# Peptides against a protein of PDB entry 4Z5W: the designs that were tried, part 61

Target 1, 305 residues: chain A of PDB entry 4Z5W
Amino acid sequence: IPDVFLELNKLWYFSAQSNLFNGEMPRSLSNSRSISLLSLRNNTLSGQIYLNCSAMTNLTSLDLASNSFSGSIPSNLPNCLRLKTINFAKIKFIAQIPESFKNFQSLTSLSFSNSSIQNISSALEILQHCQNLKTLVLTLNFQKEELPSVPSLQFKNLKVLIIASCQLRGTVPQWLSNSPSLQLLDLSWNQLSGTIPPWLGSLNSLFYLDLSNNTFIGEIPHSLTSLQSLVSKENAVEEPSPDFPFFKKKNTNAGGLQYNQPSSFPPMIDLSYNSLNGSIWPEFGDLRQLHVLNLKNNNLSGNIP

## One batch from the design tools (peptide; aimed at target 1 S111 S113 D186)

Design b2_p24_3_s4 (made by RFdiffusion4, then SolubleMPNN; from b2_p24_3, 8 letters changed)
Fold by OpenDDE base, seed 2:
Structure b2_p24_3_s4 (fold): chain B 305 residues (1-305), chain A 24 residues (1-24)
Amino acid sequence: as target 1 above (305 residues)
Amino acid sequence: SIQDMIANGKLNLSTEDPFFITTE
């Protein structure tokens, strides 16, 4: 990308996604005072990510996903006082989340999907201080780590949590009960164990639950038949979605189906590929907004009610 | 009933392999 952005003093939005751009991010772009939305997703950009947050006072959205950037996660990003959305998916950092992210009060949506992030305990301990954080995607990181169950963790404003395909050990963490606004939870493709906790049915806004491909045991908690968002058409307040798309994938090598907003996901409960036993509760019939119920490959018995 | 919801196309009792969500 040519280093000509100094002349673009009115540049508000720059999208150069899905091109063949290589080399480093232009310094004039990393110093732009006017830019609000920057997307360079799906290129071959390299080097270290550097943003002059003191200059980039209008930056609200940053998508650098699927690039060949290297080095550390830029620790100065919390100094970008208007920066709300960050997509750093598929950037091989091989790093922990910087401690400076405790101060990232503008942050509303963060993705590190497949970014070789390490230490989930430190990551969650840091990110809980982001009081405005609504969307967190940590898929394909933390390989074989333990999902922390520390009850002191608090994500009060969290709406979307995706920590899939990490081979995480542990149980469904009780600290998620401190997130009453949670709408979408994906913990699929892990090694999570124990029972599915009944308090999940108290998450009145939860319309999408994926616990598939884990090692859960016991019965399906009856409280899942009372998920309020699936019983009634709540007027889902169109909350501002993240400025980055989501993809449903079967594996890392497959093309994903694109979803531009979390609200575009069909209302779903996926408990497939576990070791769940007992019967299917007839009261799942009360979930009039539920589109998909996947219970495949469990130890369930009885009839479909 | 669940069967009625399936019959009416309101519920898919899926037998598909599970997906996971990414942003890549």
Scores: peptide ipSAE 0.480, ipTM 0.903, DockQ to the pose 0.885
OpenDDE base, seeds 1, 3, 4, 5: peptide ipSAE 0.425, 0.393, 0.400, 0.415; ipTM 0.846, 0.835, 0.837, 0.843

Design b2_p24_4 (made by RFdiffusion4)
Pose (drawn by RFdiffusion4):
Structure b2_p24_4 (pose): chain A 291 residues (1-233, 242-249, 256-305), chain P 24 residues (1-24)
Amino acid sequence: IPDVFLELNKLWYFSAQSNLFNGEMPRSLSNSRSISLLSLRNNTLSGQIYLNCSAMTNLTSLDLASNSFSGSIPSNLPNCLRLKTINFAKIKFIAQIPESFKNFQSLTSLSFSNSSIQNISSALEILQHCQNLKTLVLTLNFQKEELPSVPSLQFKNLKVLIIASCQLRGTVPQWLSNSPSLQLLDLSWNQLSGTIPPWLGSLNSLFYLDLSNNTFIGEIPHSLTSLQSLVSKPDFPFFKKGLQYNQPSSFPPMIDLSYNSLNGSIWPEFGDLRQLHVLNLKNNNLSGNIP
Amino acid sequence: SPPPSGFIVSYQPSVNDPDVPPPP
């Protein structure tokens, strides 16, 4: 990508995604005062990611995903004070999230999916301090680590939480109850154990729950039949393992408890869930009748 | 047996994606 971005001082939108570009991002792009939307995803771009946050005061959305970059996660990123969305997926950082991210107050959406992020314990203790974070994707990282149960964790405005295919040990942590506005929860494809917490049924905005492919035991909590959003009625897309979904509401309402060790019966009160599109209880130890 | 349930990512995964670990 040519180094001509000092000359293009009115450029607020640049999208070069899904091409064959390689090499580093030109330093002039890293200094662009005017750039607001930048999408370079799905190229062969490489090197340490450098962004001058004193210079890029208009940067609002950054998508460098699925590229050949290496090095660390830039620690100066919280200083890009208008930056609201970062898609850093499929960049092999082999690193932890910098502590400075606790100060990233403009951040509303973050994806480190399949990025070789280590230490989920430290990553979540940091990111809980980003007060405007509404969506977090940590899928395919933290391999075989423990999902922290530390009760001090609070993600208050969190709408979307996805940490799948990390083979996480531990239980569904109770601190997730500190995210009362949670819409979409995906903990699938992990090693999670214990029982399914009844407080999940207390999440009034939750319409999509993927607990599939874990080691969960015990009963289906009765509170799931009283889930409010299941009973009654911005750009950074998601892919389901790939089928694209543009926003969290693109996912039809779902309960997927499949591929666990759940026991007991199916509650008749599930009939109260009139807005439920998908109910997947396959590959469990469930017994009794079908209501 | 039926295939396991899926999960959400932020990129377009390929068929037989080697980055995807086996289910437990």

Design b2_p24_4_s1 (made by RFdiffusion4, then SolubleMPNN; from b2_p24_4, 9 letters changed)
Fold by OpenDDE base, seed 3:
Structure b2_p24_4_s1 (fold): chain B 305 residues (1-305), chain A 24 residues (1-24)
Amino acid sequence: as target 1 above (305 residues)
Amino acid sequence: GPPPPGFLVAYKPEENDPEIPPPP
């Protein structure tokens, strides 16, 4: 990418995604005072990510996903005082979340999907201080770590939590009960164990629950039949979606469904591929907004209601 | 049986993405 952004003093939006750009980000771009949205997703950009946050005072969205950047996660990003959305998916950092992210109050949406992030305990301890954090995607990180169950963890404003395919051990963490605005939870493709906790049914905004492909045991908690978001059409306050799309990745890289907004997900309960037992509750019939109930590959018995 | 259902990511899956074995 040419180093010409100094002259582009009115540039508000730069999207150069899905090209063949290589090399480093131009220094003039890293110092742009005008740019609000920067997307360089799906290129072959390399080097360290450097942004002059003192200059980039208008930066609100940063998408650098699917590039060949190296080095550490830029610890100065919290100094970008208007930066709300960060997509660092598929950047192989091999790093921990910077401690400086405790101060990242502008942050609303963060993705490190498949970014070789390490130490989930530290990551969650840091990110809980991001009071405006609504969307957190940590899929394909923290390989074989333990999902922390520390009750002191608190994500009060969290709406979307995706920590799939990490081979995480542990149980569904009690601290998630402190996230009453949670709309989407994906903890699928882990090694989570224990029972599915009844308090999940108290998350009145939860319309998408994926606990599939874990090692959960016991009965399906009856409280899931009372998920308010699935019983009635509540007017979900349309909050601005993250500036990055979601995809359903299948084990075969054949064609993921793209979802541009969390609201585009079908209302779903997926508990498939576990070791759940007991009956299917007839009261699942009360979930009038539910589109997908997936209970396959369990040890369930009795009559299908 | 059919493969486990997929999981959510915040990037476009590419053909060159490493296959992730289902958890055992």
Scores: peptide ipSAE 0.412, ipTM 0.829, DockQ to the pose 0.733
OpenDDE base, seeds 1, 2, 4, 5: peptide ipSAE 0.383, 0.412, 0.404, 0.392; ipTM 0.820, 0.829, 0.828, 0.816

Design b2_p24_4_s2 (made by RFdiffusion4, then SolubleMPNN; from b2_p24_4, 9 letters changed)
Fold by OpenDDE base, seed 1:
Structure b2_p24_4_s2 (fold): chain B 305 residues (1-305), chain A 24 residues (1-24)
Amino acid sequence: as target 1 above (305 residues)
Amino acid sequence: SPPPPGFLTAYEPEENDPRIPPPP
């Protein structure tokens, strides 16, 4: 990318996604006073990510995903006072989340999917201080770590939590009960154990639950049949709209389904590929908004209602 | 058995992305 952004002093939106750009991010771009939305995702950009937050006073969205950037996560990003969305998916950092992110009050949506992030305990301890954090995507990190169950963890405004395919150990963490606005939870493709906790059914905004491909045991909590978002349409799901798309990765085909917004997800309960036992509750029939109920590959018995 | 359902991520899946091993 040419170093010409000084001349583009009125440039508000720069999208150069899915091109063949290589080399480093231009210095004039990292000093742009005008840019609000910057997307360079799916290129071959390299070097260290550096943004002059004192200059980039209008930066609201940053998508650098699927690039060959290296080095540390930029610790100065919290100084970008308007920066709401960050997509650093598929950037191989091999790092922990910077402690400076405790001060990241503008942050609403963060993705580090497949970014070689380490220390989930530190990551969650830091990110709980982001009072405006609504969307957190940490898929394909923290390999074989333990999902912290520290009850003091609080994500009060969290609407979307995705921590899939980390081989995480532990249980469904009690601290998620402190997130009453949670709409989407994906903890699939882990090694989570224990029972599915009944308090999940108290998350009245939860319309998408994926706990598939874990080691959960016991009965399906009856409280899941009372998920209010799935009973009635009246819950206008205030849509968290991160400026980055989601993808459902399929094991068989390179092509994932793209979802531009969380509302585009079908209302779903996926508990498949666990060791759950007992019956399917007839009261799942009360979930009139539910599109997908996936209970396959469990130890369930009795009658199908 | 059919492969497990896919999981959510926030990047375009590529052909070279590692196949997730089937559950044990």
Scores: peptide ipSAE 0.429, ipTM 0.859, DockQ to the pose 0.702
OpenDDE base, seeds 2, 3, 4, 5: peptide ipSAE 0.400, 0.289, 0.333, 0.340; ipTM 0.847, 0.722, 0.758, 0.766; seed 3 fails the geometry check

Design b2_p24_4_s3 (made by RFdiffusion4, then SolubleMPNN; from b2_p24_4, 10 letters changed)
Fold by OpenDDE base, seed 3:
Structure b2_p24_4_s3 (fold): chain B 305 residues (1-305), chain A 24 residues (1-24)
Amino acid sequence: as target 1 above (305 residues)
Amino acid sequence: SLPPPGFLTAYEPEENDPEIPPPP
């Protein structure tokens, strides 16, 4: 990418995604005063990520996903006072989340999907201080770590939490009960154990629950039959979606389903590929908004209602 | 064997993405 952005003093949006750009990010781009949305996703850009947050006063969205960047996560990003959305998916940092992210009050959406992030305990302890954080995607990190169940963890405004395919150990964390606005939870493809907690059914906004491919035992909590978002069409306040899409990775090389917004996900309960026992509750019939109920590959018994 | 369920991420899946073994 040429170093010409100093001349582009009116450039508000720059999207150069899905190209063959290589080398480092242009220094003039890292110092752009005008740019609000920057997407360089799916290129071969390399070097250290550097942004001059004191210059980049209009930066609101940063998508650098699927690049060959190296080094540390930029600790100065919280100084980008308008930066809301960060997508660092598929950038191999081999790092922890910087402590400076405790001060990242503008942050609303963060993805580190498949970014070789380490220390989930530190990550969650840091990110809980981001009071405006609504979307957190941490899939394919923290390999074989323990999902912390520290009751003091608090994500008050969290709407979307995705921590899939981390081989995480532990239980469904009690601190999620402190997230009453949670709409989407994906903890699939882990080694989570214990019972599915009944308090999940108290998350009135929860319309997408994926706990599939874990080691959960016991009965399905009856409280899941009373998930308010699945009983009635509450007018979910259309909040601004993250500026990055979601993808459902399938085990087949067939392209993942792209979801541009969390609201585009089908209302779903997926508890498949666990060790759950007992009956299927007839009251699942009350979940009139539910599109997908997946209970396959469990130890369930009795009658199908 | 039914393919194990997929999971959510925030990047374009590539054909050369390493197959993640199902959890044991």
Scores: peptide ipSAE 0.398, ipTM 0.817, DockQ to the pose 0.737
OpenDDE base, seeds 1, 2, 4, 5: peptide ipSAE 0.362, 0.382, 0.381, 0.368; ipTM 0.812, 0.813, 0.803, 0.804

Design b2_p24_4_s4 (made by RFdiffusion4, then SolubleMPNN; from b2_p24_4, 7 letters changed)
Fold by OpenDDE base, seed 2:
Structure b2_p24_4_s4 (fold): chain B 305 residues (1-305), chain A 24 residues (1-24)
Amino acid sequence: as target 1 above (305 residues)
Amino acid sequence: SLPPSGFLVSYKPEENDPRIPPPP
């Protein structure tokens, strides 16, 4: 990418995604006062990520996903006072979340999906201080760590939590009950154990639940048949989506379904590939907005309602 | 065995993405 962004003093949106750009990010781009939205995803950009937050006063969205950047996570990003959305997916950092992210009050959406992030306990302890954080994607990190269950963790404004395919141990964490606005939860493809907690059915905005491919035991909580978002239409998610798309990745195949907004997800309960027992509750019939109920590969018995 | 359900990511999945074995 040429180092000409000083001349582009009115450039508000720069999208150069899905090209063959290599080398480092231009220094003039890292110092742009005009840019609000920057997307360089799906290139071969390399070197250290550096942004001059004192210059980049209009930066609101940053997508650097699927690049060959190296080194540390930029600890100065909280100084970008308008920066709301960050997609750092598929950047191999081999790092922990910086302590400076405790001060990241502008942050609304963060993804480190498949970014070799370590220490989930520290990451969640830091990120709980981001008072405006609504979307958090941490899939394919923290390999074989334990999902912290510390009740003091609070994500009050969290709407989308995705921590899939980490081989995480532990249980569904009770601190998620402190997130009453949660709409989407994906904890699939982990080593999570214990029972599915009944308080999950109290999350009145929860319309997408994926707990598939874990080691959950016991009965399906009857409270899941009363999820208000799946009973009535009125809870349509009018909230600002993250500026990055989601993809449903299958383990074996290239290509996933693309979802541009959380509202584009089908209303779903996926509890497949666990060790759940007992019956399928007839009251799942009350979930008139539910599109997908997946209970396959469990130890369920009785009649299908 | 039926393939496990997929999981959500914020990048386009590629063929060369690491295969994680399903939980045992």
Scores: peptide ipSAE 0.492, ipTM 0.854, DockQ to the pose 0.744
OpenDDE base, seeds 1, 3, 4, 5: peptide ipSAE 0.466, 0.485, 0.446, 0.460; ipTM 0.838, 0.847, 0.803, 0.813; seed 4 fails the geometry check

Design b2_p24_5 (made by RFdiffusion4)
Pose (drawn by RFdiffusion4):
Structure b2_p24_5 (pose): chain A 291 residues (1-233, 242-249, 256-305), chain P 24 residues (1-24)
Amino acid sequence: IPDVFLELNKLWYFSAQSNLFNGEMPRSLSNSRSISLLSLRNNTLSGQIYLNCSAMTNLTSLDLASNSFSGSIPSNLPNCLRLKTINFAKIKFIAQIPESFKNFQSLTSLSFSNSSIQNISSALEILQHCQNLKTLVLTLNFQKEELPSVPSLQFKNLKVLIIASCQLRGTVPQWLSNSPSLQLLDLSWNQLSGTIPPWLGSLNSLFYLDLSNNTFIGEIPHSLTSLQSLVSKPDFPFFKKGLQYNQPSSFPPMIDLSYNSLNGSIWPEFGDLRQLHVLNLKNNNLSGNIP
Amino acid sequence: FDSGYITTEEDDASIEEKRNNNLL
């Protein structure tokens, strides 16, 4: 990509995604005062990611995903004070999230999916301090690590939480109850154990719950039949493993408890869930009748 | 119903189709 961005001082939107571009991002792009939306995803771009946050005061959305970049996660990113959305998926950082990210108060959406992020314990202790974070994708990282149960963790405004295919040990942590506005929860494809916590049924905005492919035991909590959003009625897309979904509401309401060791019966009170589109209880130890 | 997990990583085949279209 040419280094001409000092000359293009009115450029607020630049999208070069899904091309064959290689090499580093030109430094002038890293200094662009006017750039607001930048999408370079799905190229062969490489090198240490450098962004001058004193210079890029209009940067609001950054998508560098699925590229050949290496080095660390830039620690100066919280200083890009208008930056609201970062898609850093499929960049192989082989690194932890910098502590400075506890100060990233403009951040509302973050994806490190399949990015070789280590130490979920430190990553979550940091990111809980980003008060405006509404969506977090940590899928395909933290391999075989433990999902922290530390009760001090609070993600208050969190709407979407996805940490799948990490083979995480531990249980569904109770600190997730500190995210009362949670819409979409995906903990699938992990090594999670224990029972399914009844407090999940207390999440009034939750419409999508993917607990599939874990080691969960015990009963289906009765509270799931009283889930409010299942009983009664911005750009950074998601892919399901790939089928594209543009926003969290693009996912039909779902309960997927499949591929666990769950026991007991199916509650008749599930009939109360009139807004439920998908119920997947396959590959469990469930017994009794079908209500 | 099929099970699955959510990611932000796009399909490689879709990326290659978009790249071929952009070459035109």

Design b2_p24_5_s1 (made by RFdiffusion4, then SolubleMPNN; from b2_p24_5, 15 letters changed)
Fold by OpenDDE base, seed 1:
Structure b2_p24_5_s1 (fold): chain B 305 residues (1-305), chain A 24 residues (1-24)
Amino acid sequence: as target 1 above (305 residues)
Amino acid sequence: PESGYLTTVESEEEILKKQLEALK
């Protein structure tokens, strides 16, 4: 990418995604006063990520995903006072979340999917201080760590939480009950154990629940049959989506479905590939908005209602 | 298991497809 962005003093949106750009990010781009949205995803850019937050006063969205960047997570990003959305997916950091992110009050959406992030306990302890954080994606990190169950963790405004395919140990954490606005939860493809907690059914905005491919035991909580978002349409609050798309990765090499907004996900309960027992509750028939109920490969018994 | 999980990473196939489309 040429170093010409000093001359582009009115450039508000720069998207150069899915090209063949290589080398370092231009220094003039890292100092752009005008850019609000920057997307360089799906290139071969290299070097250290550096943004001059004192210059980049209009920066609101940053997508650098799927590049060959190296080095540390930029600890100065909280100084970008308007920065709301960050996609750092598939950047191999091999790092912890910077402590400076405790002060990241502008942050609304963060993805580190497949970014070799370490120490989930520290990450969640830091990120709980981001009062405006609505979307958090941490898929393919924290390999074989324990999902912290510390009840003091508080994500009050969290809408979307995705921590899939981490081989995480532990249980469904009680601190998630402090997120009453949660709409989407994906904890699939972990080693989570214990029972599915009944308080999940109290999350009135929860329309997408994926707990598939874990080691959950016991009965399906009857409270899941009363998820208000799946009973009635009235609670489908279209909230501001992150500026980055989501993808459903299947085990088959087939291209994953792209979802531009969390609201575009089909209303779903996926509890498949666990060790759940007991019956399928007839009251699942009350979930009139539910599109997908996946209970396959469990130890369920009785009649199919 | 046939269950999928959510990510913000595009598949390599989709990236390559988009790159090939951008070269046309």
Scores: peptide ipSAE 0.548, ipTM 0.895, DockQ to the pose 0.750
OpenDDE base, seeds 2, 3, 4, 5: peptide ipSAE 0.518, 0.542, 0.521, 0.513; ipTM 0.889, 0.892, 0.883, 0.885

Design b2_p24_5_s2 (made by RFdiffusion4, then SolubleMPNN; from b2_p24_5, 13 letters changed)
Fold by OpenDDE base, seed 3:
Structure b2_p24_5_s2 (fold): chain B 305 residues (1-305), chain A 24 residues (1-24)
Amino acid sequence: as target 1 above (305 residues)
Amino acid sequence: PESGYLTTVESEEEIEKRKLENLL
């Protein structure tokens, strides 16, 4: 990419995703005063990520995903006072989340999916201080770590939490009960154990629950039949989605579904590929908004209601 | 298992397809 962005002093939106760009990000781009939206996803850009946050005063969205960037996560990003959305998916940092992210009050949506992030305990401890954080994607990180169950963790405004395919150990963490606005939870493809906690049914906004491919035991909590968002339509507040899309990666090479917004997800409960026992509750019939109920490959018994 | 998971990473196939489409 040429170093000409100083001349482009009115450039508000720069999208150059899915090209063949290589080398470093131009210094003039890292110092752009005008750019609000920057997307360089799906290139071969390299070097360290550096953004001059004192210059980039209009930066609101940053998508650098699927590039060959190296080095540390830029610790100065919290100084980008308008930066809301960050997609750093598939950048191999091999790092922890910087402590400076405790001060990242503008942050609303963050993805580190497949970014070789380490220390989930530190990551969650830091990110809980981001009071405006609504979307957090940490899929394909933290390999074989333990999902912290520390009850003091608090994500008050969290709407979307995705921590899939990490081989995480532990249980469904009690601290998620402190996230009453949670709409989407994906903890699939882990090594989570214990019972599915009944308090999940108290998350009145939860319309998408994926706990599939874990080691959960016991009965399905009856409280899941009372998920208010799946009983009635009333509270689907279409809040501003993150500027990055979501993808459902299937284990079969069948093309992933792209979801541009969390509202585009089908209302779903997926508890498949566990060791759950007991009956299917007939009261699942009360979930009039539910599109997908997946209970396959469990130890369930009795009658199908 | 046939279960999937959510990510913000596009598949390599989709990435290469889009790169090809952008060159045409």
Scores: peptide ipSAE 0.490, ipTM 0.848, DockQ to the pose 0.731
OpenDDE base, seeds 1, 2, 4, 5: peptide ipSAE 0.502, 0.477, 0.470, 0.467; ipTM 0.856, 0.838, 0.833, 0.828; seed 1 fails the geometry check

Design b2_p24_5_s3 (made by RFdiffusion4, then SolubleMPNN; from b2_p24_5, 15 letters changed)
Fold by OpenDDE base, seed 1:
Structure b2_p24_5_s3 (fold): chain B 305 residues (1-305), chain A 24 residues (1-24)
Amino acid sequence: as target 1 above (305 residues)
Amino acid sequence: PESGYLTTVPSEEEIEKLKEENLK
């Protein structure tokens, strides 16, 4: 990418995604006062990510995903006082979340999907201080770590939590009960164990639950049949979506589904590929908004209602 | 398992299609 952005003093939006750009990010771009939205996703950009947050006073969205960047996560990003959305997916950092992110009050949406992030305990302890954090995607990180169950963790404004395919150990963490606005939870493709907690049914905004491909045991909590968002239409809170799309990765080479907004996900309960026992509750019939109920590959018994 | 998981990274095939579409 040419270093010409000093001349582009009115440039508000720059999208150069899915091209063949290589080399480093231009220094003039890292110092742009005018840019609000920057997307360089799906290129071959390299070097260290550096942004002059004192210059980039209008930066609100940053998508650098699927590039060949190296080095540490930029610890100065919290100084970008208007920065709301960050997509750093598929950047091989091999790092922990910077402690400076405790001060990242502008942050609303963060993705590190497949970014070689380490230390989930530290990451969650840091990110809980981001009071405006609504979307958190940590898929394909923290390989074989333990999902912390520390009750003091608080994500009060969290709407979307995706921590899939990490081979995480532990149980469904009680601290998620402190997130009453949670709409989407994906903890699939881990090694989570124990029972599915009944308090999940108290998450009145939860319309998408994926706990598939874990080691959960016991009965399906009856409280899941009373998920208010799946009983009635009224709780579809259209909140501002992250500026990055979501993809459902299937285990088959069949192309993923792209979802531009969390609201475009089908209302779903997926508990498949666990060791759940007991009956299918007839009261799942009360979930009038439910599109997908996947209970396959469990130890369930009795009648199908 | 046939269950999928959510990510913010497109598949390599989706990236190739997006590149081919941008080159046309």
Scores: peptide ipSAE 0.457, ipTM 0.823, DockQ to the pose 0.695
OpenDDE base, seeds 2, 3, 4, 5: peptide ipSAE 0.425, 0.443, 0.440, 0.418; ipTM 0.800, 0.813, 0.814, 0.797

